Peptides against a protein of PDB entry 4Y8H. Designs and how they scored, part 31

Target 1, 222 residues: chain A of PDB entry 4Y8H
Amino acid sequence: TTIVGVKFNNGVVIAADTRSTQGPIVADKNCAKLHRISPKIWCAGAGTAADTEAVTQLIGSNIELHSLYTSREPRVVSALQMLKQHLFKYQGHIGAYLIVAGVDPTGSHLFSIHAHGSTDVGYYLSLGSGSLAAMAVLESHWKQDLTKEEAIKLASDAIQAGIWNDLGSGSNVDVCVMEIGKDAEYLRNYLTPNVREEKQKSYKFPRGTTAVLKESIVNICD

## One batch from the design tools (peptide; aimed at target 1 T1 R19)

Design b2_p24_8 (made by RFdiffusion4)
Pose (drawn by RFdiffusion4):
Structure b2_p24_8 (pose): chain A 222 residues (1-222), chain P 24 residues (1-24)
Amino acid sequence: as target 1 above (222 residues)
Amino acid sequence: EMEELTEEHEKLEEAATKREEEGF
């Protein structure tokens, strides 16, 4: 996995590749690694796939209840605190590595969370097996006062460095833009640079090629 | 072609071991 977060003028953008691996095998060519904790707080996850989804939904559920109880829009630091205290309690056994970003009444925010529970603050961040390929790009091209378009290009370029140079990353680029005073725009498959080429031949078989021993109608009714 | 596919698969196994160790 390669995942990134980049701050800009009036908000924050996060991006991720879309490859899931089971050992050397690609288990999923197009999984979403960008998660909605609340409408304007999004999370990119790397590590154990089920852990990142489960911990993101659990905190997302508690944030919703907290938002309703307090009659307030949720803050990123609340998602950060709840996630880090939960992951710390589990001593690193919940393998979730997260870049948490969003906008709230306090402003725009960007954080990262490691599985043992430590958190970091930055204007640009990268996690996952492709993090070094992405960080090399971020360290080369990031500057203070990026526009929204520059931040989106820098984030997807960082992801692409992971896609091409890291065997743990591939397929597509997902992006989510959280800008102050506006709805968060989730850009699923923002880039699709790895379209499978047309196959040389159709392997559709002549009907009857498979030997059958029995048939029967299955009762799915009541 | 088979030698190239074996070399690619070995690289993938090595990368998979590294990701497992790093927790990714």

Design b2_p24_8_s1 (made by RFdiffusion4, then SolubleMPNN; from b2_p24_8, 12 letters changed)
Fold by OpenDDE base, seed 4:
Structure b2_p24_8_s1 (fold): chain B 222 residues (1-222), chain A 24 residues (1-24)
Amino acid sequence: as target 1 above (222 residues)
Amino acid sequence: KKEEEEKLLKEREEAAKKREELGF
């Protein structure tokens, strides 16, 4: 997995690749790693897929209840604290590594959370097996006062570095843009750089291509 | 036959145990 977050002048962008793996096996070529906690608070997940989805759904539900109870828009720091406390309670046994980002009445925010409940803050962040490939791009091209378009490009270039150089990353780039005063813009498959061309060969062979040398039918009920 | 099926089941169970959790 490669996940990134980048702050820009009026908001925050997060991005992810779309590969899921089971050891050496590509399980899904086009999974979704961007999750909505609230309308304007999104996260990207790395680690155990089930844990990332389950923890973000749980905190998303609790944030909605908290928002209704307080009659206030959800805050990114509230989601961060709930996630942190939950993950810390389970001492790293919940394998969720998250980039949490959003906009709220206090501004734009970007955080990371590790499975043991530690948290970081930054203007740009990367997590996952492709994080070093992504960080090489971020460190080379990040500047202060990025525009929305520059931040989307930087985030997508960083994800592509993971796609091309990390075995755990692949296929497509998903993006979510959270700008102050706007709705969140979820860009599923923003880039699709790995469209496979049509296969030149058909692997459909005529019946009888392989000779049947012996056949035996066994009843397993007797 | 039962031993071959049991061997195939064990190989599938060992392959399933070696399958890491679905990772993102």
Scores: peptide ipSAE 0.277, ipTM 0.613, DockQ to the pose 0.130; fails the geometry check
OpenDDE base, seeds 1, 2, 3, 5: peptide ipSAE 0.251, 0.249, 0.246, 0.258; ipTM 0.602, 0.600, 0.593, 0.602; seeds 1, 2, 3, 5 fail the geometry check

Design b2_p24_8_s2 (made by RFdiffusion4, then SolubleMPNN; from b2_p24_8, 13 letters changed)
Fold by OpenDDE base, seed 4:
Structure b2_p24_8_s2 (fold): chain B 222 residues (1-222), chain A 24 residues (1-24)
Amino acid sequence: as target 1 above (222 residues)
Amino acid sequence: EERKREEELRRREEAAKRRAELGF
């Protein structure tokens, strides 16, 4: 997995690759690693797929209840605190590594959370097996006061570094843009750089290509 | 025989652990 977050002048962007793996096996080529906690608060998940989805859904539900109870728009720091406390309670056994980002009445925010409940803050972040490949791009090209377009490009370039160089990352780039004063823009398959061409050969052979040497019919009714 | 069973159990547990870890 490669996940990134980048702050820009008026908001935050998160991005992810779309590969899921089971050890050496590619389980899904086009999974979704971006999860909605609330309309304007999204996260990207690395680690155990089930844990990332389940924990974000749980906190999303609690954030909705909290928002209704307080009559306030949900805050990124509230989601961060709930996630952190939950993950810490389980001492890293919930294998969720998250980049949490969003906009709220207090501004734009970008955080990371590790499975043991530690949290970081930054203008740019990367997590997952492709995080070093992504971080190499981020460290090389990040600057203060990025535009929305520059931040989307930087985030997508960082994800592509993971796609090309990390075995755990692949296929497509998903993006979510959260700009102050706007709705969140979820860009599923923003880039699709790995479209496979048609196979030159079909392996559908006619019936009888492999000879049947023997057939036996067993009656299982006594 | 017992050692072979333990190795097979360990292999199955490791394979089950690898399958349960759908990694993003």
Scores: peptide ipSAE 0.229, ipTM 0.555, DockQ to the pose 0.134; fails the geometry check
OpenDDE base, seeds 1, 2, 3, 5: peptide ipSAE 0.214, 0.208, 0.203, 0.188; ipTM 0.540, 0.540, 0.532, 0.530; seeds 1, 2, 3, 5 fail the geometry check

Design b2_p24_8_s3 (made by RFdiffusion4, then SolubleMPNN; from b2_p24_8, 11 letters changed)
Fold by OpenDDE base, seed 1:
Structure b2_p24_8_s3 (fold): chain B 222 residues (1-222), chain A 24 residues (1-24)
Amino acid sequence: as target 1 above (222 residues)
Amino acid sequence: EEKEREELLKKLEEAAKRREELGV
């Protein structure tokens, strides 16, 4: 996985690749790694797919209840605190590594969380197996006071560095843009740089094209 | 048949040992 977050002048962008793996196997070529905690608070997840999805849904539900109880819009720092306390309780056994970002009444925010419950803050962040490839791009091209368009480009270029150089990363770039005063913009498959060419031949053959040389029935329940 | 069963069981066990949790 390659996940990134980049702050810009009026908000924050997060991006992710779309490869899922099971050891050396590509399990899904176009999975979604961007999760909605609330309408204006999103996260990108690396680690165990089930844990990233489950923990973000759990905190998303609790954030909604908290928002209703307090009569306040959800804050990114509230989600951060709930996530880190939950992950710390399980001593890193919940394999969720998250970049959490969003906009709230206090402004735009970008954080990262590790599975043991540590948290970081920055103007640009990367996590996952492709994080070093992404960080090489971020360190080379990040500047203060990025525009929305510059931040989307920087984030997508950083994800592409993971796609091309990390075995755990691949296929497409997903983006979520959270700008102050606007709705969150989820850009599923913002880039699809790995579209395969159309198959040159049909692989539908008439029945009986392949001769059966041997047949055996094996009972595995005895 | 018994040999084919044992080979199939071995392949299934090897496949099960290679099963990792879905990673992202």
Scores: peptide ipSAE 0.333, ipTM 0.631, DockQ to the pose 0.130; fails the geometry check
OpenDDE base, seeds 2, 3, 4, 5: peptide ipSAE 0.320, 0.304, 0.316, 0.316; ipTM 0.631, 0.622, 0.634, 0.628; seeds 2, 3, 4, 5 fail the geometry check

Design b2_p24_8_s4 (made by RFdiffusion4, then SolubleMPNN; from b2_p24_8, 13 letters changed)
Fold by OpenDDE base, seed 4:
Structure b2_p24_8_s4 (fold): chain B 222 residues (1-222), chain A 24 residues (1-24)
Amino acid sequence: as target 1 above (222 residues)
Amino acid sequence: KEEEERERLKRLEEAAAKRAAAGV
């Protein structure tokens, strides 16, 4: 996995690759790693796919209830604290590594969370097996006062660095843009740089192309 | 709406206890 977050002048962008793996096996070529906690608070998940999705849905429901009780828009720091406390309670057994980002009445926010419940803050962040490839791009091209378009490009370039250089990352780039005063813009498959070309040959052979040399029927029930 | 979300939360808590591990 490669996941990134980048703050810009009026909001925050998160991005992810779309490869799921089971050891050396590509389990899914186009999985979704961006999860909605609330309408304006999204996260990107690395680690265990089921845990990242489950924990974000669980906290998302608690955030919705909290929002209803308080009659207030949900805050990114509230989601961060709930996630942190939940993950810490399970001592890293919930394999969720999250970049949490959003906009709320207090502004734009970008955080990371590790499975043991530690949290970081930054203007740009990367997590997952592709995080070093992504961070090389971020460190090279990040500047203060990024525009929305510059931040989307930077995040997408950082994810592509993971796609090309990390075995655990691949296929497509998903993006979510959270701008102050706007709805969140979820850009599923914003980039699709790995479209498979048409196969030059058909490998469909007629029945009987491979000869059956021997057949034996064994009854295993006495 | 609150009651529906409480029921949703309960279902999510029950589902979280049963989930299998796939890597991302």
Scores: peptide ipSAE 0.277, ipTM 0.833, DockQ to the pose 0.101; fails the geometry check
OpenDDE base, seeds 1, 2, 3, 5: peptide ipSAE 0.235, 0.124, 0.182, 0.229; ipTM 0.546, 0.774, 0.501, 0.820; seeds 1, 2, 3, 5 fail the geometry check

## One batch from the design tools (peptide; aimed at target 1 G47 T52)

Design b2_p25_1 (made by RFdiffusion4)
Pose (drawn by RFdiffusion4):
Structure b2_p25_1 (pose): chain A 222 residues (1-222), chain P 25 residues (1-25)
Amino acid sequence: as target 1 above (222 residues)
Amino acid sequence: SSNELADTATAETLTNLALYGGSYS
């Protein structure tokens, strides 16, 4: 996986590739690694796929209940605290590596969380197997005072460095933009640079090619 | 909306993970 987060003028953007691997095999060519914790707090996850999904939903659920209890919009530091304390309790056995970003009444925020529970603050971040390819781009092109469009280009360029140069990353680029005072815009498949070429031949078989021993109607009714 | 789209993408991803396995590593 390659995942990034980049801050800009009036908010924060996070992006991720879409490849899932089981060893050297590509298990999923188009999985979403961008997760909604709350409407304006989004998370990009790398590491053990089920852990990143489960830990993100659990904290997302508790944040919703907390938001209702307090009659307040959720803050990113709450998701950060809840996630880090949960991951610390599990001593690194829950393999979730997260970039957490969002906007709230306090402003815009960008964080990373490692599986053992440490957290970091920054204007640009990258995690996953493709993080070095992405960081090389971020360290080359990031500057203070990015516009929203510049931040989106920088984030997807960082993802693309991971897609092309890291065997653990591939397929598409997902993006989510969280800007202050506006709805978060989730851009699923923002870039699709790896469309499969047209196949040379159709492998549709003549009907009857497969030998059958028996048939029967299956009862799915009551 | 963006939230509905994200929920749908999550549901699809979890289904695929249950069927095919894999890791974001």

Design b2_p25_1_s1 (made by RFdiffusion4, then SolubleMPNN; from b2_p25_1, 13 letters changed)
Fold by OpenDDE base, seed 1:
Structure b2_p25_1_s1 (fold): chain B 222 residues (1-222), chain A 25 residues (1-25)
Amino acid sequence: as target 1 above (222 residues)
Amino acid sequence: SSVEEADKAAEESKASLAKNGGSFA
């Protein structure tokens, strides 16, 4: 898995790859790793897919009930605190590593949560097995005052670095954009780099023709 | 809408996880 978050001037972007694995086996090529906690608060999950999904749904339901009761838009820090308390209660038995991002009346936020309930804050973050490859792109190209488009590009380039360099990452790039004063923009399969373009050229080679792809004559001189 | 696409993607992802019978990473 490769998951990233990037802050921009008016919001936050999260992105994920879509490969799910069971050890060395690709189980799913189009796994959804971006989860909605609330309309403007989203989470990217790494680690055990069942645990990431179950935790994000539980907190999502509790945030919705709290929002309805208070008649207030939910805060990203409230979701973070609930996730942190839940993961800490289970002392790492829940294999969830999360990037939590969103917009609320206090602004745009980007956090990470580890399985033991430790939290981090940054302008850019990466988690999962592809996180080092993603972080190399983020550290090289992140700047202050990113536009929405620059942040989407940077997040997507970071996920692609994970897809190309990490065996646990692959297939497509999903993106979610959370801009202040707008609805969240979920971009399922924003990039499909491993979708073989249907080579419209059906090279129906006749039966019995072996295409010679490359011939190299090496002169072995004595 | 982005909400409907997210809900659909979540349902498809749950259905794939359930079919494959395992906790995937």
Scores: peptide ipSAE 0.254, ipTM 0.828, DockQ to the pose 0.509
OpenDDE base, seeds 2, 3, 4, 5: peptide ipSAE 0.158, 0.066, 0.242, 0.170; ipTM 0.787, 0.665, 0.821, 0.796; seeds 2, 3, 4, 5 fail the geometry check

Design b2_p25_1_s2 (made by RFdiffusion4, then SolubleMPNN; from b2_p25_1, 11 letters changed)
Fold by OpenDDE base, seed 4:
Structure b2_p25_1_s2 (fold): chain B 222 residues (1-222), chain A 25 residues (1-25)
Amino acid sequence: as target 1 above (222 residues)
Amino acid sequence: SSVEEAEQAAAETRERLAKYGGSFE
């Protein structure tokens, strides 16, 4: 898995790859790793897929109830606190590693949470097995005052670095953009780099198109 | 909508994960 978050001038972008694995085996090629906690608060998840989804749904439900009760838009820090408390209670037994991002009346926010409930804050973050590959891109190209488009590109490039360099990451890039004053924009399969364009050219070369200069048959079993 | 698309994508993911298992390592 490669998941990233990038703050920009007016919001935050999160992105994820779409590979699911069972050890060395690709289980699924097009999983959704971006989850909605609330309309303007989203997370990207790494770790145990079921745990990641379950915890985000639980906190999402609690945030919705809290929002209804208070008649206020939910805050990212409230979601973060609930997630942190829940994960800490289970002492890392919930295998959820999250990048939590969103916009609220206080602005745009980007956090990470580890399975044991530790949290981090940054302008750009990466988690998952592809996090180092992603971070190399982020560290190289992140700047202050990114535009929305620059942040989407940076996040996507970081995910692609994970896809290309990490065996645990692959297939497509999903993106969610949370801009202040706008609805969240979920971009499922924003990039599909492995979709082979229909081969415009049949590479079925007739036999004999390339001259075989040398043939050596090595019997390995003799 | 983005919400509906996300919910659909999540549902499809759950169905596939339930069938095949998997992790987001």
Scores: peptide ipSAE 0.436, ipTM 0.894, DockQ to the pose 0.752
OpenDDE base, seeds 1, 2, 3, 5: peptide ipSAE 0.477, 0.429, 0.422, 0.448; ipTM 0.905, 0.891, 0.888, 0.895; seeds 1, 2, 5 fail the geometry check

Design b2_p25_1_s3 (made by RFdiffusion4, then SolubleMPNN; from b2_p25_1, 12 letters changed)
Fold by OpenDDE base, seed 1:
Structure b2_p25_1_s3 (fold): chain B 222 residues (1-222), chain A 25 residues (1-25)
Amino acid sequence: as target 1 above (222 residues)
Amino acid sequence: SSAEEADEAAAATRASLAEKGGSFA
């Protein structure tokens, strides 16, 4: 897995690859690793698929109930705190590693969470087995005051670095854009760089195209 | 929203993976 988050001038972008695995086996080539917690709060998940799904659904449901009860838009820090407390309670037995991002009335936010409930803050983050490949791109090309388009490009380039260099990552790039004052934009299969090009030529040769260059008869009986 | 509809379709892929005991490496 390669998951990334990138802050830009008016929001945050998260992106993920689409390879899922069962040990050394590719389980699905086009599995979605981006999860909606609320309309404007999304996360990218690495680790155990069941754990990442269950924890994000649980926090999503509790955030919705909290939003309804308070008559307020949910905050990214509230989702972060709920995730952190839940993961810490289970002492790393929930194998979820998350990049949590979103927009709320306080601005744009980007966090990471590890399975033991530790949390980080940054302008750019990467997690998963492809995180080092992604981080090499992020550290090389990240600048302050990125535009939306520059941030989408940077995030997608970082995911592609994971796809090309990490065995645990592959196939497509999914992107979610959360811009202040707008609805979230989920770009499923934003890039499909592993689509096998149509074969420009048929590799079916007519019968007889392969010439016999040499024949040798070996007597195997003495 | 279009993002919510896309997330529902995406959720089916995650559910199928979870049932199979898959991982995001």
Scores: peptide ipSAE 0.409, ipTM 0.906, DockQ to the pose 0.505
OpenDDE base, seeds 2, 3, 4, 5: peptide ipSAE 0.336, 0.349, 0.375, 0.394; ipTM 0.892, 0.894, 0.902, 0.905; seeds 2, 3, 5 fail the geometry check

Design b2_p25_1_s4 (made by RFdiffusion4, then SolubleMPNN; from b2_p25_1, 11 letters changed)
Fold by OpenDDE base, seed 2:
Structure b2_p25_1_s4 (fold): chain B 222 residues (1-222), chain A 25 residues (1-25)
Amino acid sequence: as target 1 above (222 residues)
Amino acid sequence: SSVDLADEAAAETRARLAERGGSFE
């Protein structure tokens, strides 16, 4: 898995790859790793897929109840605290590594949570087996005052770096944009870089020749 | 809506993974 979060001038973007693995086996090519906690608070999950989904659904339900009770929009820090407390209670037995992001009346927020309940904060974050590849892109190209479009590009480029360099990451890029004053924009399969081109016509190669497939160099870093 | 699309994507993912069985990362 490769998951990332990037803050921009008016909000936050999260992105994820869509590969699911079972050990060395690719189990699914188009799994959803972006989870809705509330309408304007989303997370990306790495680790055990079932655990990431279960914990985010649980916190989402509790946040909804709290929001209804208080008649207030939920805060990202409230979701973070609930996630942290839950994961800490289970002492790392829940294999959930999350990037939590959203917008609320206090602004835009981006956090990470590890399985033991530790939290981090930043303007850009990456988690998962592809996190190092993603972070290399983020560190190289992140700047202050990113536009929405620049942040989407940066996040997607970082995910692609994970897809390219990490065996645990692959297939498509999903994106969720949370901009202040707007509804969340979930971009399922924002990029589909690995769509198998239709089998080009079988070229009969002469005996003793190895077919060189067309190399497409995708420049991940503009 | 983005919410509906996300819920659908999640449901489809769960269905595929459940059919295969086991733990996934």
Scores: peptide ipSAE 0.608, ipTM 0.938, DockQ to the pose 0.539
OpenDDE base, seeds 1, 3, 4, 5: peptide ipSAE 0.508, 0.473, 0.607, 0.505; ipTM 0.909, 0.896, 0.939, 0.906

Design b2_p25_2 (made by RFdiffusion4)
Pose (drawn by RFdiffusion4):
Structure b2_p25_2 (pose): chain A 222 residues (1-222), chain P 25 residues (1-25)
Amino acid sequence: as target 1 above (222 residues)
Amino acid sequence: AAEMEKRLAERDAVMAAEEAEALAA
């Protein structure tokens, strides 16, 4: 996995590749690694796939209940605190590595969370097996006072460095933009640079090619 | 140099988590 977060003028953008691996095998060519914790707080996850999804939904559920109880829009630091305390309690056995970003009444925020529970603050961040390829790009091209468009280009360029140079990353680029005073825009498959080429031949078989021993109608009714 | 060591440790921890999932599967 390659995932990034980049701050800009009036908000924050996060991006991720879409490859899932089981050893050297690509298990999923197009999985979403960008998760909604709340409408304006989004999370990119790397590490154990089920852990990142489960821990993100659990905190997202408790944030919703907390938002309703307090009659207030959720804050990113709350998601950060809840996630880090949960992951710390589990001593690194829940393998979730997260970049948490969003906008709230306090402003725009960008954080990273490691599985043992430590958190970091920054204007640009990367995690996952492709994090070094992405960081090399971020360290080369990031500057203070990025526009929204520059931040989106920098984030997807960082993801692309992971897609091309890291065997743990591939396929597409997903992006989510959280800008102050506006709805968060989730850009699923923002870039699709790895479209499979047309196959040389159709392998559709002549009907009857497969030998059959029996048939029967299955009762799915009551 | 220390920052690069930290980043390598972080990357390897993420890879180890993914490898552990692959072994479990």

Design b2_p25_2_s1 (made by RFdiffusion4, then SolubleMPNN; from b2_p25_2, 14 letters changed)
Fold by OpenDDE base, seed 3:
Structure b2_p25_2_s1 (fold): chain B 222 residues (1-222), chain A 25 residues (1-25)
Amino acid sequence: as target 1 above (222 residues)
Amino acid sequence: SERLRELLERQNAVIAAEQAEAAAA
């Protein structure tokens, strides 16, 4: 998994790869790792997909109830606190790592949460098995006062670095853009780098070319 | 992190101000 978050001048972008693995097997090439907590608060999950989804649904429900009772737009920090408390309660038994991002009346926010409940704040973040490759891109190209378009590009480039350098990451890139004063833009399959180019029918394979029928990427982590 | 605490404190102050305004309205 590779997940990233990038702040820009008027909001925040999160992005994720779409590969899901079961041991050495790619189980799903189009797994959704971006989850909506509220309309303007989203998270990216790394770790066990079932755990991240269950946690985000629970917090989403609680945030919705809280918003209804307070008659207020939900705060990113409230979601962060609820997630942190939940993850800490399980003392790392939940294999979930999260980037939490959003916009609220106090501005744009970007946080990370580790499985043991530790939190961080930054202008750019990466988590997951591809996080080192992603972070190298972020550190090299992040600047102050990014535009929305520059932030989307940077986040996408960082995810692609994770895809290319981590066998646990791959397939497509999902993006969610949360800009102040606007609705959130969820861009499912924003990039599809592994779309098999339709075999140009015109490639006359020379006689003797073995058709690769199935490519299984087996991650042999020794 | 210290930075996170500062951010939380600032946000709590904003929330408190908004609550006070909403209660006064």
Scores: peptide ipSAE 0.017, ipTM 0.394, DockQ to the pose 0.019
OpenDDE base, seeds 1, 2, 4, 5: peptide ipSAE 0.014, 0.005, 0.012, 0.014; ipTM 0.382, 0.335, 0.376, 0.406

Design b2_p25_2_s3 (made by RFdiffusion4, then SolubleMPNN; from b2_p25_2, 10 letters changed)
Fold by OpenDDE base, seed 1:
Structure b2_p25_2_s3 (fold): chain B 222 residues (1-222), chain A 25 residues (1-25)
Amino acid sequence: as target 1 above (222 residues)
Amino acid sequence: SAELQRRLEEVQAVIAAELAEAAAA
């Protein structure tokens, strides 16, 4: 798993690999790890994908209700606090940690939450098994006043570093861009670095080798 | 519904606590 967040001059980008793993086993090579809390507040989940989705849906529902009641746009800090409290309350039962990001009337925000209840704030963050490789890229290339395009590239490069350096990281990169004054832009499969170009390698199998024709990837994410 | 009202109150309490912590810091 590799998830990252990057602030830029007018918003925030989050990105994730698309692989779900159980130990050394790849369960899903193209699992979405970006989740919508509200239209302009998203999170990237690490840990158990099912737990992350359930938590984010609950918080999203509560934030929507609050927004309707108060006639106010949702705030990232509200989502952060609710997520933190929920993760703390169910500590040991929810194996999830998150990058939470978004835009609201107070500006752009980027946070991380660990399952044990710690919260970090930064201009760039990485979590997951590939986070060290991702962080090396972020620390080397992050600068003040990034453009949207530079931030997307940086986030994607960081995820790719995680993918290449960690067998537990995904084959593709998903990206969500949250820019002030705009709708969120979800870019599923923004990059597919491990999509082997169908090298039509005509593998001339020598006579007598049984071609394994069908790899059935069973999606265990029911 | 009563359940909706309860959930709203819970969310409001969480936000209020966060604002109080931010003000105390």
Scores: peptide ipSAE 0.016, ipTM 0.446, DockQ to the pose 0.019
OpenDDE base, seeds 2, 3, 4, 5: peptide ipSAE 0.016, 0.013, 0.018, 0.010; ipTM 0.444, 0.371, 0.458, 0.371; seeds 2, 4 fail the geometry check

